Peptides against a protein of PDB entry 6B4E. Designs and how they scored, part 20

Target 1, 295 residues: chain A of PDB entry 6B4E
Amino acid sequence: TNFDKISKMFWHYKDKIAQIKQDIVLPIKKADVNVRNLLSRHKRKINPKFGQLTNSNQQLFKIQNELTQLINDTKGDSLAYHWILNFIAKAVVHQAETEVRVKPESALPLGKLTLYLLVQFPELQELFMARLVKKCPFVIGFTCEIDTEKGRQNMGWKRNNENKWEDNTSYDERMGGILSLFAIITRLQLPQEFITTTSHPFPIALSWHILARICNTPLNLITNTHFVILGSWWDAAAVQFLQAYGNQASKLLILIGEELTSRMAEKKYVGAARLRILLEAWQNNNMESFPEMSP

## One batch from the design tools (peptide; made by RFdiffusion4, then SolubleMPNN)

Design b1_p10_2_s3 (from b1_p10_2, 3 letters changed)
Fold by OpenDDE base, seed 2:
Structure b1_p10_2_s3 (fold): chain B 295 residues (1-295), chain A 10 residues (1-10)
Amino acid sequence: as target 1 above (295 residues)
Amino acid sequence: SAPPVAPPMP
């Protein structure tokens, strides 16, 4: 693991967030009134659709088609197009922080929708990844100290309007929700219409990077959150990860489930205890995945 | 591509 490379990637996406604000979000406020009205109408139509997802593929396809049409309506203006994609990127991550947080299996329909949009609209990829890294640096295996204000901000900690940090449980759950979504995306196959023409934008190899980078993180930087997000990842992707990499996947699952938890045993992290339970279930041939969606 | 090799524990 090259931590300098990971840090460079982290700061690349932090810079991208600043660039998005400067080149997309701020300029649209001065755009033509017709463009602003179009985007306002589209925003109102798009926003509720992510909450309308169910365990139904039929419902998923309906929403995919509706979103595709709404996004295509903006392509006549490059700034409007990029603005609506950035809005979608933010909305998807927000859905992970709220709905997936409390119902992890909802990551599956949300992930399918997101993957479709990422392939259909390639410009969404950098916008989405930048938002993910800002909110949950764990998606690229980045970790820093959280004993400073800047460190906490870099790791995606929020303050309320009274400048009070969110509680540890809230942070852990939000990170788990976002990581669940990303894990699902990495383990999904491309939609049938794209499988022969396009490479997967966020393939299963990115799940490998998450696990490997966490295993190589200095132990003094490992927190309960690391184990929580590993557990969230496990529920979302462990079955498919084993299918993809076989024996090499098994070695890495043992490293996180047994070795990393054992090295941190003195901390008595609740997240680590749960991860050991997941390991034991796997050892007993009872590794579970989220249920497949209905037709 | 060949599957990646699991890193050693630090």
Scores: peptide ipSAE 0.020, ipTM 0.673, DockQ to the pose 0.105
Fold by OpenDDE base, seed 4:
Structure b1_p10_2_s3 (fold): chain B 295 residues (1-295), chain A 10 residues (1-10)
Amino acid sequence: as target 1 above (295 residues)
Amino acid sequence: SAPPVAPPMP
């Protein structure tokens, strides 16, 4: 694992967020009133769509079509198009922070929708990845110290209106929700209409990178959150990960489930305890996955 | 392509 490369990637996406604000978000505020009105209307129509997802593929396809139409309506204006995509990127991550956080299996329909949009609208990919890295650096296996204000900010910690940091549980759950979504995306097959013509934008190899990078992270930087997000990843993707990489996947699951948890045993992290339970379930041929969606 | 061999623990 090249940590310098990971750090460079992290800061690249941090810079991308700043660039998005400068080049997309702020310019729209000065755009023609008709464009602003269009985007306002579209925003209002798009916002509820992510919450309308269910365990139904029929509902998913409906939402996909509706969003596709709404996004296509903006393609005549490049700035408007990128603004809508950036809005969607933010909305998807927000949905992960709220709904997926409390109902991890909701990552499946959200991930399917997101993957469809990422392929249908390739310009969404960098916007989405930048938002993911900002909110949850774990998606690229980045970790830094959180003993400083800046370190906490870099790792996606939030402060409330009283300038108080969120509690550890809230942070852990948010990170878990975001990571669950990303994990799902990495393990999903492309929609049938794209599978022969397009490469997967965030393939299962990115799950490998997450696990490997966390395993190689200096132990003094490993926190309960690392184990929480590994558990979230496990629920979301472990079955498909094993299917993809076989024995090599097995070795890596043992590394996170057994070796990493053992190395950190003195900390008695709750997330680590859960991860060990997941490992044991797998060893007993009882690895679970999210149920498939209904028609 | 398959990823490289699983990394060693630190």
Scores: peptide ipSAE 0.021, ipTM 0.690, DockQ to the pose 0.110
Fold by OpenDDE base, seed 1:
Structure b1_p10_2_s3 (fold): chain B 295 residues (1-295), chain A 10 residues (1-10)
Amino acid sequence: as target 1 above (295 residues)
Amino acid sequence: SAPPVAPPMP
């Protein structure tokens, strides 16, 4: 693991967020009133759709089609198109922070929808990844110290209006929710309409990078959150990860589940205890995955 | 491509 490269990637996406604000978000405020009104209407139609997802593929396909139409309506104006995609990127991550955190299995329909949109609208990919890295640097295996204000900010910690940091549980759950979504995306197959024509934008190899990079992270930087997100990843993707990489996957699961938890045992992290339970369940041939969606 | 070898623990 080259942590210098990871750091460079992290800052690349931080810069991308700044660029998005400068080149997309701010300029639209000065755009034609008709464009702004269009985007306002589209925003209002788009935003609820992520919460309308269920365990139904039929409902998923309906929402995919509706979103596709709404996004296509903006393609006549490049700025409007990029603005709506950036809005979608933000909305998807927000859904992970709010709904997936409390109902992890909801990551599956959300991930399927997101993957569809990422392939259908390639310009969404950089916008989405930038938002993910900003909110949850764990998606690229980035970790820094959180003993400083800057460190906490870099790791996606929020402050309230009273300048108080969010509690550890809230942070852990948000990170878990976001990571669950990303993990799902990495382990999903492309929709049938794309599988023969395009490559997966965020393939299962990115899950490998997450696990490997965390395993190589200096132990003094490992927190409860690392174990929480590993547990979230496990629930979301461990079965498919094993299918993809076989024995090599097993080795990495043992590294996170056994070795990393053991090295950090003195900390008595709740997340580590949960990850140990997942390891033990796997060892007893009781590894579970999210249920498949209904027709 | 074959996955890389799992990294050793630090």
Scores: peptide ipSAE 0.020, ipTM 0.671, DockQ to the pose 0.109
Fold by OpenDDE base, seed 3:
Structure b1_p10_2_s3 (fold): chain B 295 residues (1-295), chain A 10 residues (1-10)
Amino acid sequence: as target 1 above (295 residues)
Amino acid sequence: SAPPVAPPMP
């Protein structure tokens, strides 16, 4: 694991967020009133769609079609198009922070929708990845110290209106929600209409990178959050990960579930205890996956 | 392509 490369990637996406603000978000505020009104209407129509997802593929396809139409309506203006995609990127991550956090299995329909949009609208890929890395650096296996204000900010910690840091449980759950979504995306197959013409934008190899990079992270930087997000990843993708990489996947699951938890046992992390339970369930041939969606 | 080898623990 080359941590310098990971750090460069992290800062690349931080710079991308700044660029998005400068080149997309701020210019739209000064755009023609008709463009602003169009985007406001589209925003209001788009935002509820993510909460309308269910375990139904029929409902998913309906929402995919509705969003596709709404996004296509903006393609005549490049700035408007990029603005709406950036809005979608933010909305998807927000849904992961709120709904997936409390209902992890909701990551499946959200992930399917997101993957569809990422393929249908390739310009969404960099916007989405930048937002993911900003909100949850764990998606690229980045970790830094959190004993400084800047370190906490870099790792996606939030402050409330009173400038108080969020509690550890809230942070852990938010990170778990976002990571669940990303994990699902990495393990999903492309929709049938794209499988022969397009490569997967965020393939299962990115899950490998997450796990491997965490295993190579200096132990003094490992926190309860690392174990929480590994548990979230496990629920979301472990079955498919094993299918993809076989024995090599098994070795990596043992590394995170057994070796990493054992090395950190003195910390008595709740997330580590949960990950240990997941490992034991697997060892007892009881590895579970999220239920498949209904027709 | 073959999957990468699992990294050693530090």
Scores: peptide ipSAE 0.020, ipTM 0.677, DockQ to the pose 0.107; fails the geometry check

Design b1_p10_2_s4 (from b1_p10_2 with P1S N5V)
Fold by OpenDDE base, seed 4:
Structure b1_p10_2_s4 (fold): chain B 295 residues (1-295), chain A 10 residues (1-10)
Amino acid sequence: as target 1 above (295 residues)
Amino acid sequence: SPPPVAPPMP
């Protein structure tokens, strides 16, 4: 693991967020009134759709089609198109922070929708990744110290209106929600219409990177959150990860489930305890995955 | 392509 490379990637996406604000978000405020009105209407139509997802593939396909139409309506104006994609990127991550956080299995329909949009609209990929890294650096295996305000901000910690940091549980759950979504995306197959023509934008190899990078992270930087997000990843993707990489996957699951948890045993992290339970369940041939969606 | 090699623990 090259941590310098990971840091450069992290800061690349931080810069991308700043660039998005400068080149997309702020300029649209000065755009033609008709464009602004169009985007306002589209935003209002798009926003509720992520919450309308269920365990139904039929409902998923309906929403996919509706979003596709709404996004296509903006393609005549490059700035409007990128603005709406950036809005979608933000909305998807927000849904992970709120709904997936409390109902991890909801990552499956959200992930399917997101993957479809990422392939259908390739310009969404960098916008989405930038938002993910900003909110949850764990998606690229980045970790820094959180003993400073800047460090906490870099790791995606939020402050309330009283300038108080969110509690550890809230942070852990949010990170888990976002990571669950990303994990699901990495382990999903492309929709049938794309599988022969397009490569997966965020393939299962990115899950490998998350696990490997966390395993190689200096132990003094490992927190309960690391184990929480590993547990979230496990629920979301471990079965498919094993299917993809076989024995090599097994070795890495043992590294996170047994070796990493053992090395941090003195900390008595709740997340680590859960991860060990997941490991033991797997060892007993009882690894579970999210249920498949209904037709 | 073959999967990457699992990293050692630090």
Scores: peptide ipSAE 0.025, ipTM 0.692, DockQ to the pose 0.094
Fold by OpenDDE base, seed 1:
Structure b1_p10_2_s4 (fold): chain B 295 residues (1-295), chain A 10 residues (1-10)
Amino acid sequence: as target 1 above (295 residues)
Amino acid sequence: SPPPVAPPMP
């Protein structure tokens, strides 16, 4: 694991967030009233769509089509198009922070929708990844110290209006929700209409990177959150990960489930205890995945 | 292609 490379990637996306604000978000505020009104209407129509997802593929396809139409309506104006994609990127991540956080299996329909949009609108990919890394740097296996204000900020910790940090449980759950979504995306097959025409934008190899990078992270930087997100990843993608990489996947699952948890046993992390339970379930041939969606 | 062998623990 090259941590310098990971750090460079992290800061690249941090810079991208700043660039998005400067080149997309702020300029729209100065756009003509017609464009602003269009985007406001589209925003209002788009935002609830993510919450309308169910375990139904039929409902998913309906929402895909509706969103596709709404996004296509903006393509006549490049700035408007990029603005709406950035809005979608933010909305998807927000949905992961809120709904997936409390109902992890909801990551599956959300991930399918997101993957569809990422392929249908390639410009969404960098916008989405930048938002993911900002909110949950674990998606690229980035970790830094959180004993400083800057460190906590870099790791996606939030402060309230009183400058109080969010509690550990809230942070852990948010990170778990976001990571669940990303994990799902990495393990999904492309929609049928894209399989022969494009490569997967965020393939299962990115899950490999997450696990490997966490395993190689200095132990003094490992927190309960690392184990929480590994557990979230496990629920979301472990079955498909094993299918993809076989024995190599098994080795990595053992590294995170057994070796990493053992090395950190003194900390008595709740997340680590759960990950051990997941490992033991797997060892007993009881590895579970999210249920498949209905027709 | 699958990534290289899983990295060892530090």
Scores: peptide ipSAE 0.023, ipTM 0.694, DockQ to the pose 0.112
Fold by OpenDDE base, seed 3:
Structure b1_p10_2_s4 (fold): chain B 295 residues (1-295), chain A 10 residues (1-10)
Amino acid sequence: as target 1 above (295 residues)
Amino acid sequence: SPPPVAPPMP
C-alpha cells in the first residue's frame, strides 16, 4: 500500500470539491433567472425520487426513466447539466447518510439507481467520487488522525449549528451507510444494456483496495469506525467479493475479521465485536447477502 | 486478474 498515493488522491478530491463550488455551484447563482427557475423545479422533482425507491425493480426502472428525462432536459446548458449532476451526487450520498444507515438493505436499490446514472451520465462519476471522498474517506482507504480539528474534518466529522461535534454513534452510522452504498456499487453488474459498450466505473477491485489499505493502516490510527464500515462492507459485498476473487478474497476476509480484530482486542470496539460475529457466521457456512429485489 | 495479495499487517 502506497500511502503517499492515497493521500494525493484524497487531496485531489478535496481540490475537486473546491473546483466544483467555484466552477459550478457559485456560477449558477449568477445565471439567468430562467435557468435558475428551471433547476429549482428540477431539483424539487428529483430530490424525493431517492426516497421512493423500494425493493421493486419495476419501481427502480420507473425512477431511472424519470430521472433520465429530467437530467436530459438540462443538457442544452452545460453549466445547468453539471449542476444537476452535482446535486444528484450530493442527494445520493445524503440518502446513504440518512436511510441506508438505519436500513442497510436499502443500499441495493439506491446502488442500482446510482450505477445506472453513473453509466448513463459519465460526467457524474468524478462529481460523485469527490462527494464520497469528502464525506467518507474510507471509500478510498484514507485514514488520518482524529485528535485534531483538521483531522476530524478531513475524516468527514460534522459539527452542528452550535459548533459541537456529532456523537461517535452518529458518525459511525453515517460512515457505515455511505460505505454500504459504495460497496454495493462495486459489486453490482452493469445493466444489460451497457455490458457490451462500457466498463464498470467503480469495479469490485475498489473493494479490494478498501480492505487492503485498512489492513495496512498503522494500528494507532485504527478506530471503532474502521470496524463499523468493514462490517457494513461485509453485509453489502462479502459474498460477491468471494465469488470474484476466490481464495485471495478469503485471505483478505480473514485478515480483517480475525487478524485485525485480534490485534485491536484490547480496545473492545463494538464494531470489532460485530465483525467477529460476521466472520464466525461465515466460518459456520452462514454468510448472508441482501435479498435480491423483486420484479 | 485480482489485485496482488495484501501484504502482511504491520
Scores: peptide ipSAE 0.024, ipTM 0.691, DockQ to the pose 0.112
Fold by OpenDDE base, seed 5:
Structure b1_p10_2_s4 (fold): chain B 295 residues (1-295), chain A 10 residues (1-10)
Amino acid sequence: as target 1 above (295 residues)
Amino acid sequence: SPPPVAPPMP
């Protein structure tokens, strides 16, 4: 694991967020009133769609089509198009922070929708990844110290209006929700219509990187959150990960489930305890995945 | 066994 490379990637996306604000978000405020009105209407129509997802593929396809139409309506204006994609990127991550946080299995329909949009609208990919890294650096296996305000900010911690940091539970749950979504995306197959025409934008290899990078992270930087997000990842992707990489996957799962948890045993992290339970379930041939969606 | 640095080649 090259941590310098990971850090460079992290800061690349942090810079991208600043660029998005400067080049997309702020300029649209001065755009033609008709464009602004169009975007306002589209925003209002798009935002509810994420909450309309169910465990139904039929419903998913309906929403995919509706969103596709709404996004296509903006393609005549490049700035408007990029603005709406950035809005979608933010909305998807927000849905992960809220809905997936409390119902992890909801990551599956959300992930399917997101993957479809990422392939259908390639410009969404960098916008989405930038938002993910900003909110949850764990998606690229980045970790820094959180003993400073800047460190906490870099790791996606939020402060309230009273300038107090969010509680640990809230942070852990948000990170788990976001990572669940990302994990799902990495383990999903491309929709049938895209398999022969495009490569997967966020393939299962990215899940490997998450696990490997966490395993190689200095132990003094490992927190309960690391184990929480590993558990979230496990629920979301472990079965498919094993299918993809076989024995090599098994070795890595043992490393996170047994070796990493053992090395950190003195900390008595609740997240680590859960991860050990997941490991034990697997050892007893009881590894579970999220239920498949209905036709 | 040291943790793997990269995914196995497909």
Scores: peptide ipSAE 0.023, ipTM 0.695, DockQ to the pose 0.250

Design b1_p10_3_s1 (from b1_p10_3, 4 letters changed)
Fold by OpenDDE base, seed 3:
Structure b1_p10_3_s1 (fold): chain B 295 residues (1-295), chain A 10 residues (1-10)
Amino acid sequence: as target 1 above (295 residues)
Amino acid sequence: SLPPIPVIPE
């Protein structure tokens, strides 16, 4: 694992966030009033769509079509188009932070919707990845110390209006929710209409990177959160990961489930205990995935 | 650090 490369990637996306603010978010505030009104109306229509997802593919397809139409309405203005995509990127991540954190299986319909949009609108890919890395650096296997204010900020910790850090449980759950969404995207197949014309924008190999990079992270930087997000990843993608890489996947699952947890046993992390339970379930041929969506 | 799995780049 080349951690210098990972750090460079992390800071690349941090720079992208700054660029998005400067080149997309701020300029639209000075745009024509008609454009701003259009975007305000579209924002109000788009925002509730993510919460309207269910375990129904029929409902998913309906929402896909509605969002596609709303996004296409902005293509006549490049700035408006990029603004609405950035809004969607933020909204999807926010949905992961709020809903997926408490209902992990909701990552499946959200992930299917997101993957569809990522392929249908390629400009969403960099906007989405930048937002993911900002909110949850674990998606690229980045870790830094959290003993400093800057370190905590880099790892996606939030402060409230009173400048107090969020509690550990809230942080763990948010990171788990975001990672669940990313994991599910990496293991989904492209929609049938795109399979022959487009490569997967965030393939299962990115899950491999997450696991391998965490395994090679200096142990003094490993926290309970690492085990929480590994457990979230496991629920979301372990079955499909094994299908993709076979014996090599098995070795990596053993590394995170057995060896990494054992090396950190003295810390008595709750997340590590859960990961051990998942490992044991797998060893007993009881590995489960999220249920498939209904027609 | 844990030993790497060589099939896919880390």
Scores: peptide ipSAE 0.027, ipTM 0.715, DockQ to the pose 0.118
Fold by OpenDDE base, seed 5:
Structure b1_p10_3_s1 (fold): chain B 295 residues (1-295), chain A 10 residues (1-10)
Amino acid sequence: as target 1 above (295 residues)
Amino acid sequence: SLPPIPVIPE
């Protein structure tokens, strides 16, 4: 694991967030009133769509089409187009932080929608990844110390209005929700209409990177959150990961489920205990995946 | 740290 490379990636996306604010978000506030009105209307129409997802593919396709039309309406103005994509990126991540965290299986329809949009609108990819890394650096296997304020900020910890850090449970759940979404995206196949023309923007190999990088993270930096997000990943992608990489996948699952948990046993992390249970379930041929969506 | 699995670059 090249941690310097990972760090460079992390800061690249942190810088990208600042760039987005400077070049997209702030300029639109000074844009023509007609453009601002258009974006306001579209924002209001787009935002509810994510909450309208169900376990139905029919409903998913409906929402995909509606969002596609709304986004296409902005293409006449490059700034407006990028603004609406950035809004969508933020909204998707927010949905992961709020809904997926409490209902992990909701990551599947959200992930399918997101993957569709990422392929349909390639400019969304960098905007989305920047938002993901800012909110949950675990998606690229980045970890730093959280003993400092800056370290906590870098790892996506939030402060309230009283300048108090969020509680550990809230942080763990948010990270788990975001990671679940990303894991789902990595293990989904492209929609049939894109398979022959487009490569997967966030393929299953990125799941491999997450697991491997966490396994190679210095143990003094490993926290309960690492095990929580590994458990979230497991629920979201372990079955498909095994299908993709076979015996090599098995080795990596054993490394995170057995070896990493054993090395951290003295900490008695709740997330680690859950991961051990998932490992044992797999060893007993009881590995589960999220239910497939209905037609 | 755990030994890396070399199948895919980390």
Scores: peptide ipSAE 0.027, ipTM 0.715, DockQ to the pose 0.117
Fold by OpenDDE base, seed 2:
Structure b1_p10_3_s1 (fold): chain B 295 residues (1-295), chain A 10 residues (1-10)
Amino acid sequence: as target 1 above (295 residues)
Amino acid sequence: SLPPIPVIPE
């Protein structure tokens, strides 16, 4: 694992967030009133759609079409187009932090929608990844110390209005929700209309990177959160990961489920205990995946 | 750290 490369990638996306603010978010405030009105209307229409997802593919396709139309309405103005995509990126991640956090299986329809949008609107890819890395650096296997304020901020910890850090449980759950969404995206096949013409923007190899990079993270930086997000990843993608990489996938699952948990046993992390349970279920031929969506 | 699996680049 090249940690310098990972660090550079992390800071690339942190810089991208700053760039988005300066080049997209702030300038739109000075845009023509008609553009601002358009974006305000579109924002109001787009925001609730992520919560309207169900386990129905029919509903998914409906929402895909509606969002596609709304986004296309902005293409006449490049700034407006990028603004609406950035809004969508933020909204999707927010949905992961709130809904997927408490209902992990909701990551599947959300992930399908997101993947469709990422392919349909390629400019969304960089905006979305930047937001993911800012909120949950685990998506690229980045870890730093959290003994400092800056370290906690870099790892996506939040403070409330009273400048108090969020609870460990809240942080763990948020990270798990975001990671679940990303894991789902990596293991989904491209929509049928794109499979022959487009490469997957966030392929299953990125799941491999997450697992391998965590396994090679210095042990003094490993926390309960690492095991929580590995468990979230497992629920979301382990079955498909095994299908993709076979025996090599098995080796990596054993590394995280057995070896990494064993090395950290003295910490008695609750997340590690859950990961061991998942490993044991797999060893007993009882690995579960999220239910497939209905037609 | 755990030994890497070299099948896919990290």
Scores: peptide ipSAE 0.027, ipTM 0.705, DockQ to the pose 0.115; fails the geometry check
Fold by OpenDDE base, seed 1:
Structure b1_p10_3_s1 (fold): chain B 295 residues (1-295), chain A 10 residues (1-10)
Amino acid sequence: as target 1 above (295 residues)
Amino acid sequence: SLPPIPVIPE
């Protein structure tokens, strides 16, 4: 694991967030009133779509089509187009923080929708990754200390209006939600209309990166959150990960489930206990995946 | 740090 590379990637996306603000968000405020009105209308139409997802593929396709139309309506103005994509990136991550957090299986329809949009609108990819890394650095296997304010900020911790940090459970759940979404995306097959013409933008290899990088993270930086997000990843992608990499995947699952948890046993992390349960379930041939969506 | 794992992608 090249931690320097990971760090550079982390800061690349942090810088990208700043760039997005400077080049997309702020300039639109000075754009033509007609453009601003268009975007306001589209924002209002787009925002509820993510909450309208169900376990139905039919509903998913409906929403995909609706969003596609709404996004296409902005293509006449490059700035407007990028603005709406950035909005979508933020909205998707927010949905992961709120809905997927409490209902992990909702990551599947959300992930399918997101993957479709990422392929349909390639410019969304960098915007989305930047938002993911900002909110949940675990998606690229980045970890830093959280003993400082800056460290906590870098790791995506939030503070309320009273400058109080969110509680550990809230943080863990949010990170788990975001990671679940990303994990799902990495293990999904491209939509049929794209599979022969487009490469997967965030392939299963990125799941390998997450696990490997966490396994190689200095133990003094490992927290309960690491185990929580590993558990979230496990629920989301372990089955498909094993299918993809076979015996090598098994080794990595054992490393996170057995070795990493054992190394941190003295901490008695709840997340680690759950990960142990997942490992044991797998060892007993009871590994589960999210249920498939209905037609 | 854990023992090295196979580098398939990273």
Scores: peptide ipSAE 0.027, ipTM 0.712, DockQ to the pose 0.091

